# Ledger of designs, part 193: peptides against a protein of PDB entry 2YKT

Target 1, 231 residues: chain A of PDB entry 2YKT
Amino acid sequence: SRSEEMHRLTENVYKTIMEQFNPSLRNFIAMGKNYEKALAGVTYAAKGYFDALVKMGELASESQGSKELGDVLFQMAEVHRQIQNQLEEMLKSFHNELLTQLEQKVELDSRYLSAALKKYQTEQRSKGDALDKCQAELKKLRKKSQGSKNPQKYSDKELQYIDAISNKQGELENYVSDGYKTALTEERRRFCFLVEKQCAVAKNSAAYHSKGKELLAQKLPLWQQACADPS

## One batch from the design tools (peptide; made by RFdiffusion4, then SolubleMPNN)

Design b2_p24_7_s2 (from b2_p24_7, 10 letters changed)
Fold by OpenDDE base, seed 4:
Formats: sequence, C-alpha cells, structure tokens
Structure b2_p24_7_s2 (fold): chain B 231 residues (1-231), chain A 24 residues (1-24)
Amino acid sequence: as target 1 above (231 residues)
Amino acid sequence: PVYPSEEEFEKIYKEAEELAEAAK
C-alpha cells in the first residue's frame, strides 16, 4: 500500500543517517583532526626554520658591511610571523567552529535518532494496529449480520466502523507522510549544518591566504632590490 | 534536538545559500 511504502522510505532515511551519514561524519572529523595535527606540525617546523633565519639576520646586523641585509632578514621573519598568526586563527576556527561542534553533536545523535525512529515506529504500528482491529471487527460484524434474522440491528454499528476505518486510514497516511517529510528534513538539516561550518572554515582560510599574499606582494620587491644592491 | 531546530535550520540554509552564491 501507499502507506506501507512511505513507511519503508521513512525508516530507510533514518537508517541511512544512522548507519551511513553519522559514521562518515565521524570519519570526517577524524580526518580533520589529522589535518589539524599536520598543520600544527608544519607550524612548529616553520618556527624553527624562521628562528634560524632570525639568527642569520642577527649576524648580518652585527656585521660592518651587511647591516641592511639584517633588516631584510628580520622583515622576512616578521612577515612569516604575521602569516603564521593568520594560520593560527584559521586553525582555531577549524578546531572550534567545525571539529568540536561536529564531534559533540555526532556523539549524541546516534541515541537521538534511535529514539526518534523508535517513536515513529511505535506510533506508526499503533495506528496500523488500530486500523487493522477496526477492519477485523467490521468483518466480524458483517458475518453476524449475515447469519442473523434481524440484520438491521447491526446497521448503525456497521456505519460507525466504516467511518472509523476511513478516519484511521486517513490518519495513518497523513502520519506516515509527515514522518517521511520530517525524516528528510532531519537529513537535510545535518548536511546544511556541515555546509555552514565548512563555509566558516573557508572564510577564515581565505583571510589567511589573502593576508599572506598581500604581505609578500608588498615586501618581496624590497627584498629583491636589497639583493641586487651592493652592501 | 542535537542538530539545529527548524528555525535554526532555515537560517542556516539561507545563510549557506547566500554564501555559496557570493562565492561564485
């Protein structure tokens, strides 16, 4: 029946979220943590490299003939520091606005969805059973009427069952239909949440890249000129 | 609910759509 098909579809949506989406989201979070860790590693390694560059700048500044190159080297390190600050802000956003929030939600969602599905199933079954019962009672009533010498005695009761069946059938169909819409909304809500968080990360990433580009574009010509000029 | 409410959902969806459009 239409209601049975819709019921199956509804259950499948919940199962898809629970058995496919949520596990995939957990994996996504894990991969995100790995990515964050790698970037942190890059940050640490870069710090060592540019600290060593600063040391070279100090040596130049202490020289009698290369002081201006010392300033250049310090500027290079300073630009790196500023770029690194932007990266750290991006990573902070990545951690706090994406990973943490997704992690806290996904841990709770399995139980939530299980309960939601169970509630839906229970109510759906209850409505279905009530409908089946009314149909069975009508059938029994009709059998009694056919065997009776006074079938008119059961006429009013038969009409009542017919009306009840019609109402219960409509109610079941509406409930299942609404259930399906609700399930689809639950799925879409989760994807939209993910998209929102990714957009936030993207904005911060764009800021990082933009700042780096601007700083380097501004300073690089000066550094190149310093290399061309005699000390 | 664990995920956004219906009202929050609509807000998130709208914002996400606007951001996606602006990124084109």
Scores: peptide ipSAE 0.022, ipTM 0.398, DockQ to the pose 0.532
Fold by OpenDDE base, seed 2:
Structure b2_p24_7_s2 (fold): chain B 231 residues (1-231), chain A 24 residues (1-24)
Amino acid sequence: as target 1 above (231 residues)
Amino acid sequence: PVYPSEEEFEKIYKEAEELAEAAK
């Protein structure tokens, strides 16, 4: 029946969230944590590299003929430090605005969805059982009427059951329909949340890239000419 | 897979740390 089909669809939405979306989201979070760790590693490695560059700058500054190049090398290291600070800010946002929030939600969601599905199933079954009962009673009444010498005696009661069946059928269909809409809304809400949080990360990422580009673009001409200038 | 494994990353980070310590 249409109601049964819609019921299956509703259950499938919940199952898809629970068995596909949430596990995939957990994996996404895990991959995000790995990415965060890798970027932190890059930060650490970069610090060592540019600290070494500072050392080279110190040597230049101590030289008689390369003092100005010392300043250039210091500037290069400083610009990188600023870029790195921006990266750290991005990482903080990535952690706090995406990973943590997603993790908190996904942990609670399994229980919520299970309960929601169970509630839906219970109510759906209850309504279905009530309908089945009325149908069964009508069938019994009809059998009794067929065996009776006075079938008209049961006509009013038959009409009552027919009406009850119609009403309960409609109620069941409406309930299942609403359930399906609710389930789809729950699914959409989860995707929307992911998108919104990813947008926040994207904004911070863009800021990082822009800052880096800006700083390097500002200083690179100066650095490029440094060796051309006489000592 | 296109990306290095977590183990590979950890190795890289460890190597970087060791190099940093050696440079002190």
Scores: peptide ipSAE 0.018, ipTM 0.417, DockQ to the pose 0.019
Fold by OpenDDE base, seed 3:
Structure b2_p24_7_s2 (fold): chain B 231 residues (1-231), chain A 24 residues (1-24)
Amino acid sequence: as target 1 above (231 residues)
Amino acid sequence: PVYPSEEEFEKIYKEAEELAEAAK
């Protein structure tokens, strides 16, 4: 029946969230933490590299023929420092605005969804059982009427059961329909939350890239001419 | 697998730290 099919679909939505979405989200969070750690490692390694570059700049500054190149090397290191600072800010946002918040939600979600599904199942079953009972009673009544010398005696009661069955069927269908909508809403809410948090990360990432581009675009022409135009 | 394992990421991180320290 349509109600049975919709019931199956409803349960499948909850199962998909619990068995597919949430585990995948946990994996996503884990991968995000790894990515964050790797980027932090890159930042640390880069510091060592550019500190060494500063040392080369110091040597140039001590030379008689390459003094101006020392300033260029210092500028390169300084621009990098500013870019790395922006990256660190992006990473903080990545951690606090995405990973932490997703982790908090996913850890609580399994219990919530299990309870929601069980509640739905219990009420659905209760309504279904009530319907089945009315159908069974109608069947019994009809058998009794067929065996009776006065079938008309049961006519009013038969109509009452028919009406009750119709009403209970409608109620069950509506309940299952609403349940399906609710389940889909729960699924959508989770994806929307993920999208919204990723948008925040994207904004912060854009700021990082923009700052880097601006700084490098400003200085790179100067650096490229440093050797061609000695003092 | 599409992404490196956690162990691989830890290795990358550790190597990055070591390289940074070696460069002063």
Scores: peptide ipSAE 0.024, ipTM 0.431, DockQ to the pose 0.022
Fold by OpenDDE base, seed 1:
Structure b2_p24_7_s2 (fold): chain B 231 residues (1-231), chain A 24 residues (1-24)
Amino acid sequence: as target 1 above (231 residues)
Amino acid sequence: PVYPSEEEFEKIYKEAEELAEAAK
């Protein structure tokens, strides 16, 4: 029946969230942590590289003919430091506002969804059983009426069962329909939350890239001319 | 369709937390 199919669909939505979405989200969080760790590693390695660059700048500053190039090398290292500060800020946000929050939510969500599904199943079954009972009683009544010498005696009761069946069927259909809408809403909300959190990450990343682009665009022409214009 | 607000979504997780605590 239509209600049975919709019921199946509703259960499948909850099961998909619990068995597919949430595990995938946990994996996503784990991959995010790995990504963060790798970026931290890059940051550390970059520090070593630019510290070595500073050393080259010190040597230039000690030279008789290349002093100005020492300043250029120091500026290159300083720009890197500023870019790195933006990266670190982005990483903190990535960790605290995305990964940690998602981890906390996904941990709690399984219990809620299990309870919500169980509640829905219980109520759906209750309404279904009530409907089935009324249908069975009507069938029993009709059989009794057919075997009776006075079938008119059962006419009023038959009408009552028919009305009850109609009402219970309507209630079941509405309940299952609402349940399906609710389940879909639950699923969509979780995806929307993920999208919104990723938007925040994207904004932070944009700030990092923008700052880097700006700083390099400002300084690069100066650095490129340094060898052509000795002091 | 109207989807839950951020506040409503947080209530879902709060409820889950309460359920988790009650299950201990």
Scores: peptide ipSAE 0.021, ipTM 0.458, DockQ to the pose 0.101

Design b2_p24_7_s3 (from b2_p24_7, 10 letters changed)
Fold by OpenDDE base, seed 4:
Order: structure tokens, then C-alpha cells, then sequence
Structure b2_p24_7_s3 (fold): chain B 231 residues (1-231), chain A 24 residues (1-24)
């Protein structure tokens, strides 16, 4: 029946979220943490490299013939520092606005979805059982009427059961339909949340890339000509 | 937003169901 099909579809949506989406999201979070760790490693390694570059700049600044190149080397290190600060801001956002929030959601979601599904199943079954009962009672009444010498005494009761069955059938159909819409909305909410959090990260990433591009574009021509200039 | 809100999504689903009923 239409209601039975809709019921199966509803259950399948909840099962898909619990068995496919949530595990995949947990994996996504794990991969995100790995990515964060790698970027943190890059940050640490870069600091050491550019600290060493600063040391080379100090030596140049102490020289008689390469003093201006010391300033260039310091500028290179400073630009890197500024770019690194932008990266750190992006990583902070990545951790706090994406990973942490997703982790909190996915941790609680299993219980929520299980409860939601069980609630739906219980109510669906209750409505179905009530419908079946009314149908069974109507059938019994009709059998009794057929065996009676005065079948007209049951006519009003028969009409009442017919109306009750019609109402309960409609109620069941509406309930499972609404249940399906609710389940799809729950699925969509989770994807939307992921997209929104990823958008926040993307904005911060864009800022990082833009700042880096601007700083390097401004300074690189100056650095490239430094060795051609007399001491 | 670049995607429908929950309310808009629900509305679209309802409209789809209504259209499907009319096509029957």
C-alpha cells in the first residue's frame, strides 16, 4: 500500500543517516584532524626555517658590503610571519568552527536519531493497529448482521465503523507522509550544517590566500632587484 | 542562502506531493 511504502521510505532515511551519514561524518572529522596536524607540523617547521633566515639577515646587516640585503632578508621573514598568522587564524577556525562543532553534533546524533525513529515506529504501529482493529470489528459486525433476523439494527453501527476506518486510514497516511518529510528534513539539516561550517572555513581560507598573495606581490619585485643595486 | 531553508524544503516537498496526486 501507499502508506506501507511511505513507512519503509521513512525508516530507510533514518537508517541511512545513522548507518551511512554519521559514520562518514566521523571519518570526515578524523581526516580533518589529520589535516590539521599536518598543517601544524608545517607551521612548526616553517618557524625554524625562517628563524634561520633571520639569522642570515643579521649577519648581512653586520657586514660592510651587504647591509641592505639584511633588510631584504628581514622583510622576507616578516612577510612569512604575517602569512603564518593568517594560516593560524584559518586553522583556529577550522578547529573551532568546523571540527569541534561537527564532533559535538555527531556524538549526540546517534541517540537522537534512534529515539526519533523509535518514536515514529511506535506511533505508526499504534495507528496501524487501531485501523486494523476497526476493520476487524466491522467485519465481525457484518457477519453478525448477516446472521440476524433484524439486520437493520446494526446499520448505524456499520456506518460508524466505516467512517472511523476512513478517518483512521487518512490519519495514518498523513502521519507517514509527514514522517517522511520530517526524516528528509533531518537529513537535509545535517548536510546544510556541514555546508555552512565548511563555508566559514572557506572564507577564512580565502582570507589567508588573499593576504599571502598581496604581501608577496608587493614585496617580491623589491627583493628581486636588491642584488642588482650597489652596496 | 544558496540552499533552501528547512521551511522552504518542506514546502517544496508538499508541493511535489500535491502535484503527484494531481497527476494520478
Amino acid sequence: as target 1 above (231 residues)
Amino acid sequence: PSYPSESEFEKILKEKEELEKLAE
Scores: peptide ipSAE 0.064, ipTM 0.604, DockQ to the pose 0.038
Fold by OpenDDE base, seed 3:
Formats: sequence, structure tokens, C-alpha cells
Structure b2_p24_7_s3 (fold): chain B 231 residues (1-231), chain A 24 residues (1-24)
Amino acid sequence: as target 1 above (231 residues)
Amino acid sequence: PSYPSESEFEKILKEKEELEKLAE
């Protein structure tokens, strides 16, 4: 029946969230943690490199013929420090606004979806059973009427059961239809949440890239001219 | 649209328990 098909569709939406979306989201979080760790590693390695650059700047500053180049090397290291600070801010946001929140929500959602599906199934079954019972009673009534010398005695009751069946059928169809819409909405809100959190990450990433671009664009021409000036 | 809140979870859990008691 149409109701049964829609019921199956509803159950499949919940199953898809529980069996496909949630595991995939857990994997996404795990990959995010790995990415965060790698970026932290990059930050650490970069610190070592630019600390060594500062040391080269110190040596230049101590020289008689290359003093001005010492300042250039220090500026290069300082710009990098500022870029790395921005990266660290981005990483904090990535951790706190995306990974932590997704992890908390996915854990809660497993229990939520199980309860929501069970509730839906229980109510759907209850309405279905009530309809089946009413149909069975009508069938019994019709059998009694066919065997009776006075079939008109049962006409009013037959009409009442027909009306009750029609009403219960409509209620069941509406309930299952609403259930399907609700399930689709639940699926959508999970994807929307992911998109929203990823947008926050994207904004923070854009800020990091913009800051780096601005700092380098400002200083690079100065650094490029430093070797052309004779000391 | 967002993930269900703790309050939404508690509500559904309670409703489920109530339905299970009525079926018993």
C-alpha cells in the first residue's frame, strides 16, 4: 500500500542517517583531527626554520659589510611569526568550532535517532493495528448480516465501521506522510549544521590567508631591494 | 537548522518511554 511504502521510506531515511551519515561524520572528525595534528607539526617545524633565520640575521648584524641585511632577515622572521600566530588562531577555531562541536553532536545524535525512529515505529504500528482491527470487525459484521434474516439491523453499524475505517486510514496516511517529512528535515538539519560549521572554518582560513598575503605584499619589495644597495 | 539539542533528546526519550508503557 501507499502507506506501507511511505513507511519504508521513512525508516530508510533514519537508517541512512544512522548507518551512513553518522559513521561518515565520525570519520570526517577523525580526518580533521589528523589534519589539525599535521598543521601543528608544520607550525613547530616552521618555528625551527625561522629561529635559524634569526640566527643568520644576528650574524649579518655583527658583520661590517652586511649589517643592513640583518634587519631584513629579522623582518622576514617577524612576518613569519605573525603569519603563524594567525594560523594558530585558525587552528583553535577549527578545533573548538568544528571538531569539538561535531563530536559532541554526533554522540548525542545516535541515541536521539534511535529513540525518534522507535517512537515513530510504535505510533505507526498502533495506528495500523487499530485500522486492521476495525477492518476485521467490519468483516465479521458483514458475515453476520449475510446469515441474518434481518440484514437491515446491521446497516447502521456497517456504516459506522466504514466511516471509522476511512478516518483511521486517513490518519495513518497523514501520520506516515508527516513522519517522512520529519525524517527528511532531520537529515537536512544535520547536513546544514555541517555546512555552517565548515563555513566558520572557511572564514577563519580566509583571514589567515589574507593576513599572510598582506604582510608579504607589504614587505617583499623592500627585501628585494636590500641587496642592490651597496654598503 | 541544527543538530537536536539535549532538550529535544530528552523529550523524545520521554515520549518513547511513555508509549512503551502504554503498549504494555
Scores: peptide ipSAE 0.180, ipTM 0.768, DockQ to the pose 0.092
Fold by OpenDDE base, seed 2:
Parts: sequence; C-alpha cells; structure tokens
Structure b2_p24_7_s3 (fold): chain B 231 residues (1-231), chain A 24 residues (1-24)
Amino acid sequence: as target 1 above (231 residues)
Amino acid sequence: PSYPSESEFEKILKEKEELEKLAE
C-alpha cells in the first residue's frame, strides 16, 4: 500500500543517517584531524627552514659586499612568519569551529536518531494495529450478518466500522507522510550544519590566502631587483 | 536548521519512553 511504502521510505531515511551519514562524518572528522596534524608538521618544518634563512641573512649582513642582501633575506623570513601566524589562526578556527563541534554532535546523535526512529515505529504500529482491529471487527460483523435472519440489525454498526476504518486509514497515511517529511528534515539539518561549519572554515582559509598574496605581492618586486642593484 | 539541541534530545527520549510505557 501507499502507507506501507512511505513507512519503508521513512525507516530507510533514519537508517541511512545512522548507517551511512554518521560513520562517514566520523571518518570526515578523523581525516580533518590528520590534515590538522600534517599542517602543524608543516608549520614546524617551515620554522626550521626560515630560521636557517635568517642565519644566511646574518652572514650577508656581516659581509662587506652583500650587506643589503641581508635585509632582503630578513624580510623574506619575516613575511613568512606573518603568513605562518595567519595559518595558525586558521588552524585554531578549523579545530574549534569545525572538528570539535562536529565530534560533539555526532557522538550524541546516534542515541537521538535511534529514539526518533523508535518513537515513529511505535506510533506507526499503534495506529496500524488499531486500524487492523477495526477491519477485523468489521469482518466479524459481516459474517454475523450473513448468518442472521435479520441482517438489518447490523447495518448501523457496519456503517460505523466503515467510517472508523476510513478515518483511521486517513490518520495513518497522514502520520506516515508527516513522519517521512520529519525524517527528511532531520537529514537536511545534518547536511546544513556541515555546510555551515565548512563555510566558516572556507572564510578563514580565504583570509589566510589573501594575506599571503598581499604580503608577497608587496615585497616580491623589491626582492627580485636586489641583486641588480650595485653594491 | 542545525543538529538537535540537548533539550530537543531529552524531549524525544522522554516521548519515546512514554510511548513505550503505553504500548506495554
């Protein structure tokens, strides 16, 4: 029936969230933590590289003929430090605004979804059983009427059961339909939350990239001409 | 819309328990 099909669809939505979305989200969080760790590693390695560049700048500053190139090397290291600071701020936001919040939500959500599904199933079954009972009583009444010498005695009761069955069928269909809409809304809430949190990360990432581009665009022409200038 | 709040979580658990008691 239409009601049975919609019931199956509703259950499948909840099952898809619990069995596909939530495990995939946990994996997404794990991959995010790995990415964060790798970027922290890049930060550490970059510090060593640019500290060594500063040392080269010190040597240039002590030389008779390359003193001005020392300042250039120091500027290169300083620009990188500023870019790296912006990256660290982005990473803090990535951790606090995305990973931590997703982890907290996904950990609690399994129990919520299980409860929501069970609530729906319990009420759906209750309405279904009430409908089945009315249908069974109508069938019993019809059998009694067929065996009776006065079938008209049961006509009013038969009409009452027919009306009750029609009403209960309508209520069941409406409940299952609303249940399906609710389940789809629950799925959408989770995807929307992910999208919104990822948008925050994207904004912070854009700020990092813009700052780096601006700093390098300002200084790179000066650095490129440094070796062409006479001592 | 966002993930369910803690209050929403507690509400649905309570409603489930009430329905289960009525079904027994």
Scores: peptide ipSAE 0.219, ipTM 0.801, DockQ to the pose 0.116
Fold by OpenDDE base, seed 1:
Structure b2_p24_7_s3 (fold): chain B 231 residues (1-231), chain A 24 residues (1-24)
Amino acid sequence: as target 1 above (231 residues)
Amino acid sequence: PSYPSESEFEKILKEKEELEKLAE
């Protein structure tokens, strides 16, 4: 029946969220933590490299003929420091606004979805059982009427059962239909949350890249001319 | 909110329990 098909679809939506989306989201969080760790590693390694560059700048500043190149090397290291500070801010946001929040939500959601599905199943079954009972009573009444000398005695009761069956069928269909819409809405809410959090990450990432681009665009022409200029 | 809140979770649990009691 249409009701049975829609019931199966509703259950499948909840199962898809629980068995596919939530495990995939947990994996996404794990991959995010790995990415965060790798970026922290890059920051650490970069610090060592640019600290060594500063040392080269110190040597240039102490030289007889390359003093001005020392300032260039120091500026390169300073620009890098500012870029790395922006990266650290992005990483903090990535951790606090995305990863931590997703972890909290996915943990809560496992329990929520289980309860929501069980609630739906319980109510759907209750309405189905009530309908089946009414149908069974009508069938019994009709059998009794067929064996009776006065079938007209049961006509009013038969009409009442027919009306009750029609009403219960309609209620079941509406409940299952609403259940399906609710399940689809729950699925959409989860994807929307992920999209919104990724938008925040994208904004922070854009700020990091923009800051780096601006700083380098200002200084790079000066650095490129440094070796051509007399000491 | 894009995810269920704790309050929504508690509501669903209570409603489920009530329905289960009525079905018994």
Scores: peptide ipSAE 0.174, ipTM 0.762, DockQ to the pose 0.116

Design b2_p24_7_s4 (from b2_p24_7, 10 letters changed)
Fold by OpenDDE base, seed 5:
Structure b2_p24_7_s4 (fold): chain B 231 residues (1-231), chain A 24 residues (1-24)
Amino acid sequence: as target 1 above (231 residues)
Amino acid sequence: PVYPSESEFQKILDEAKELEELAK
């Protein structure tokens, strides 16, 4: 029946969220944590590299003929420091605004979706059982009427059951239809949440890239001319 | 927010529990 088909579709939406979306989201979070760890590692490794560059700058500053190049090397290291500070800010946002929030939601969602599906199933079954009962009673009544010498005795009761069946059928169809819409809304909410959080990450990433580009664009011409300038 | 709130989660849990109790 149409109602049965829609019921199956509704259940499948909940199952898809619980069995496909949420596990995939957990994996996404895990991959995000790995990415965060790698970027933190890059920051640490870069610090060692540019600290060594500062040491080269110190040597230049102590030299007789390369003193001005010491300042250039220090500036290069300083620009790196500022870029790395921006990266660390981005990573904090990535962790706190995306990973932590998604992890909290996905953990809570397991119990929620199970309860929501169970609630829907219980109510759907209740309405279905009530409908089946009325249909069964009507069938029994019709059998009694066919075997009776006075069928007219059961006519009013038959009409009552027909009306009850019609009403219960309508209620069931409406409930299942609403259930399907609700399930689709639940699915959409989760995707929208992911998109919104990823947008926040994108904004933070853009800020990081813009800051780096700005700093390097400002200083690079100066650095490129340092060796050409007379000492 | 688009995602269900904590209160909404709890509401559904409570409603589900209530239905289970009524079915017993």
Scores: peptide ipSAE 0.161, ipTM 0.768, DockQ to the pose 0.093
Fold by OpenDDE base, seed 4:
Structure b2_p24_7_s4 (fold): chain B 231 residues (1-231), chain A 24 residues (1-24)
Amino acid sequence: as target 1 above (231 residues)
Amino acid sequence: PVYPSESEFQKILDEAKELEELAK
């Protein structure tokens, strides 16, 4: 039946979220944590590298013939420090605004979806059973009427059952239709949440890249000329 | 309460099936 098909579609949406989306999201979070860890490692290694560059700048500053190059080396290290700070901010956002929030949601979602599906199934079954009962009663009534010498005695009751069946059928169809819409909304909400959180991370990432580009574009010409310019 | 007509329900079902097929 039409209602049965819609019911199947509704259940499939819930099952898809529970069995496909949520496990995939957990994997996404895990991969994100790995990515974060790697970038944190880069941050730590970069600090050591640019600290060593500062040391080279100190040596240049102590020289008589290369003093100005000391300032250049310091500037190089400082610019990279600033770029790294932006990366750290991006990582904080990545952790706090994406990974943590997704993790919190996915851990709670399994129980919620299971309960929601069960509630839907219970109510759908209840409405279906009520409809079936009315249909069965109408059938019994018609059998009695057919065997009776006075069929008109049952005419009013027959009309009542017909009306009841029509109403219950409509109610069931409406409920199942709404159930499907609700299920699709639940699915969409989860994807939208992911997209929104990813957008926030993307904005912070863009800021990191923009800051780096700006700083390097400003200083690089100066650095490139440093060796050609006598003190 | 106004329930969807049989034709309206069928339309919703057909649209749902179409969406399902597109999602494959």
Scores: peptide ipSAE 0.011, ipTM 0.351, DockQ to the pose 0.034
Fold by OpenDDE base, seed 2:
Structure b2_p24_7_s4 (fold): chain B 231 residues (1-231), chain A 24 residues (1-24)
Amino acid sequence: as target 1 above (231 residues)
Amino acid sequence: PVYPSESEFQKILDEAKELEELAK
């Protein structure tokens, strides 16, 4: 029946969220944590590299003929420091605004969805059982009427059951339909949340890249010219 | 649509428990 089909669809939506979306989201969070860790590692390694560059700058500053190149090397290291600061800010946002929030919600969501599905199933079954009961009673009444010498005696009751069945059928269909819409909304809410959080991360990432581009664009011409100018 | 809040999560959990108790 239409109601049964819609019921199956509704259950499948909840199952898809619980069995596909949430596990995939957990994996996404795990991959995000790995990515964060790797970037933290890059930060540390980069610090060592540019600290070594500073040392080279110090040596240049102590030389007789390369003193100005010392300043250039220091500037290179400083620009890197600024870029790295932007990266760290991005990483903080990535952690706090995306990973942590997703992790918190996904932990709660399993229980929530299970409860929501169970609630739906319970109410759906209750309405279905009530309908079945009325149908069964009508069938019994009809059998009784066929065996009676006065079938008209049961006509009013028959009409009442027919009306009750019609009403209960309508209620069940409406409930299942609403349930399906609710389930789809629940699914969409989760995807929307993910998209919104990713947008926030993207904005912060854009800021990081923009700052780096700006700083390097400003200084690179100066650095390129440094060796062309004799001391 | 917004992801369910903690309060919303708890509400559904409570409702589910109530229904379960009624079904017993």
Scores: peptide ipSAE 0.148, ipTM 0.696, DockQ to the pose 0.116
Fold by OpenDDE base, seed 1:
Structure b2_p24_7_s4 (fold): chain B 231 residues (1-231), chain A 24 residues (1-24)
Amino acid sequence: as target 1 above (231 residues)
Amino acid sequence: PVYPSESEFQKILDEAKELEELAK
């Protein structure tokens, strides 16, 4: 029946969240943590590289013929520091606003979804059982009426059961329909939350890239001319 | 749509528990 089909669809939505979405989200979080760790490693390695560059700048500053190049090398290291600061801010956001929040929610969500599904199933079953009972009673009544010498005696009761069945059928269909909408809403909320958190990360990432581009675009011409201008 | 709040989660958990008890 349509009601039964919709019921299955509703259950499948909850099951998909619990069995597909949430495990995938856990994996996503894990991959995010790995990515964060790798970026932290890059940050550390970069610090060593540019610290060494500063040392080269110090040597240039101590020279007689390359003193101005020392300043250039210092600027290169400083620009990198500024870019790296932006990256660190992005990483903090990535960790605190995306990974941590998702991790907290996905853990709580398993119990929630199980409870929500159970609640739906309990009510659906209750309504279904009530409908089935009425249908069974009608069938019994009709059987009794067919065997009776006075079928008219049962006519009013038959009509009452027919009406009750119709009403209960409608209620069940509405409940299952609403349940399906609710389930889809639950699923959408989770995807939407992921998208929103990813957008926040994207904004910070954009800021990082923009800052880097701006700083390098500003300084690179100066640095390129440094060797052409002996002093 | 916003991800369910902790309070919303707890509400459903409580309701489900109540229904379970009533079904016994």
Scores: peptide ipSAE 0.204, ipTM 0.796, DockQ to the pose 0.092

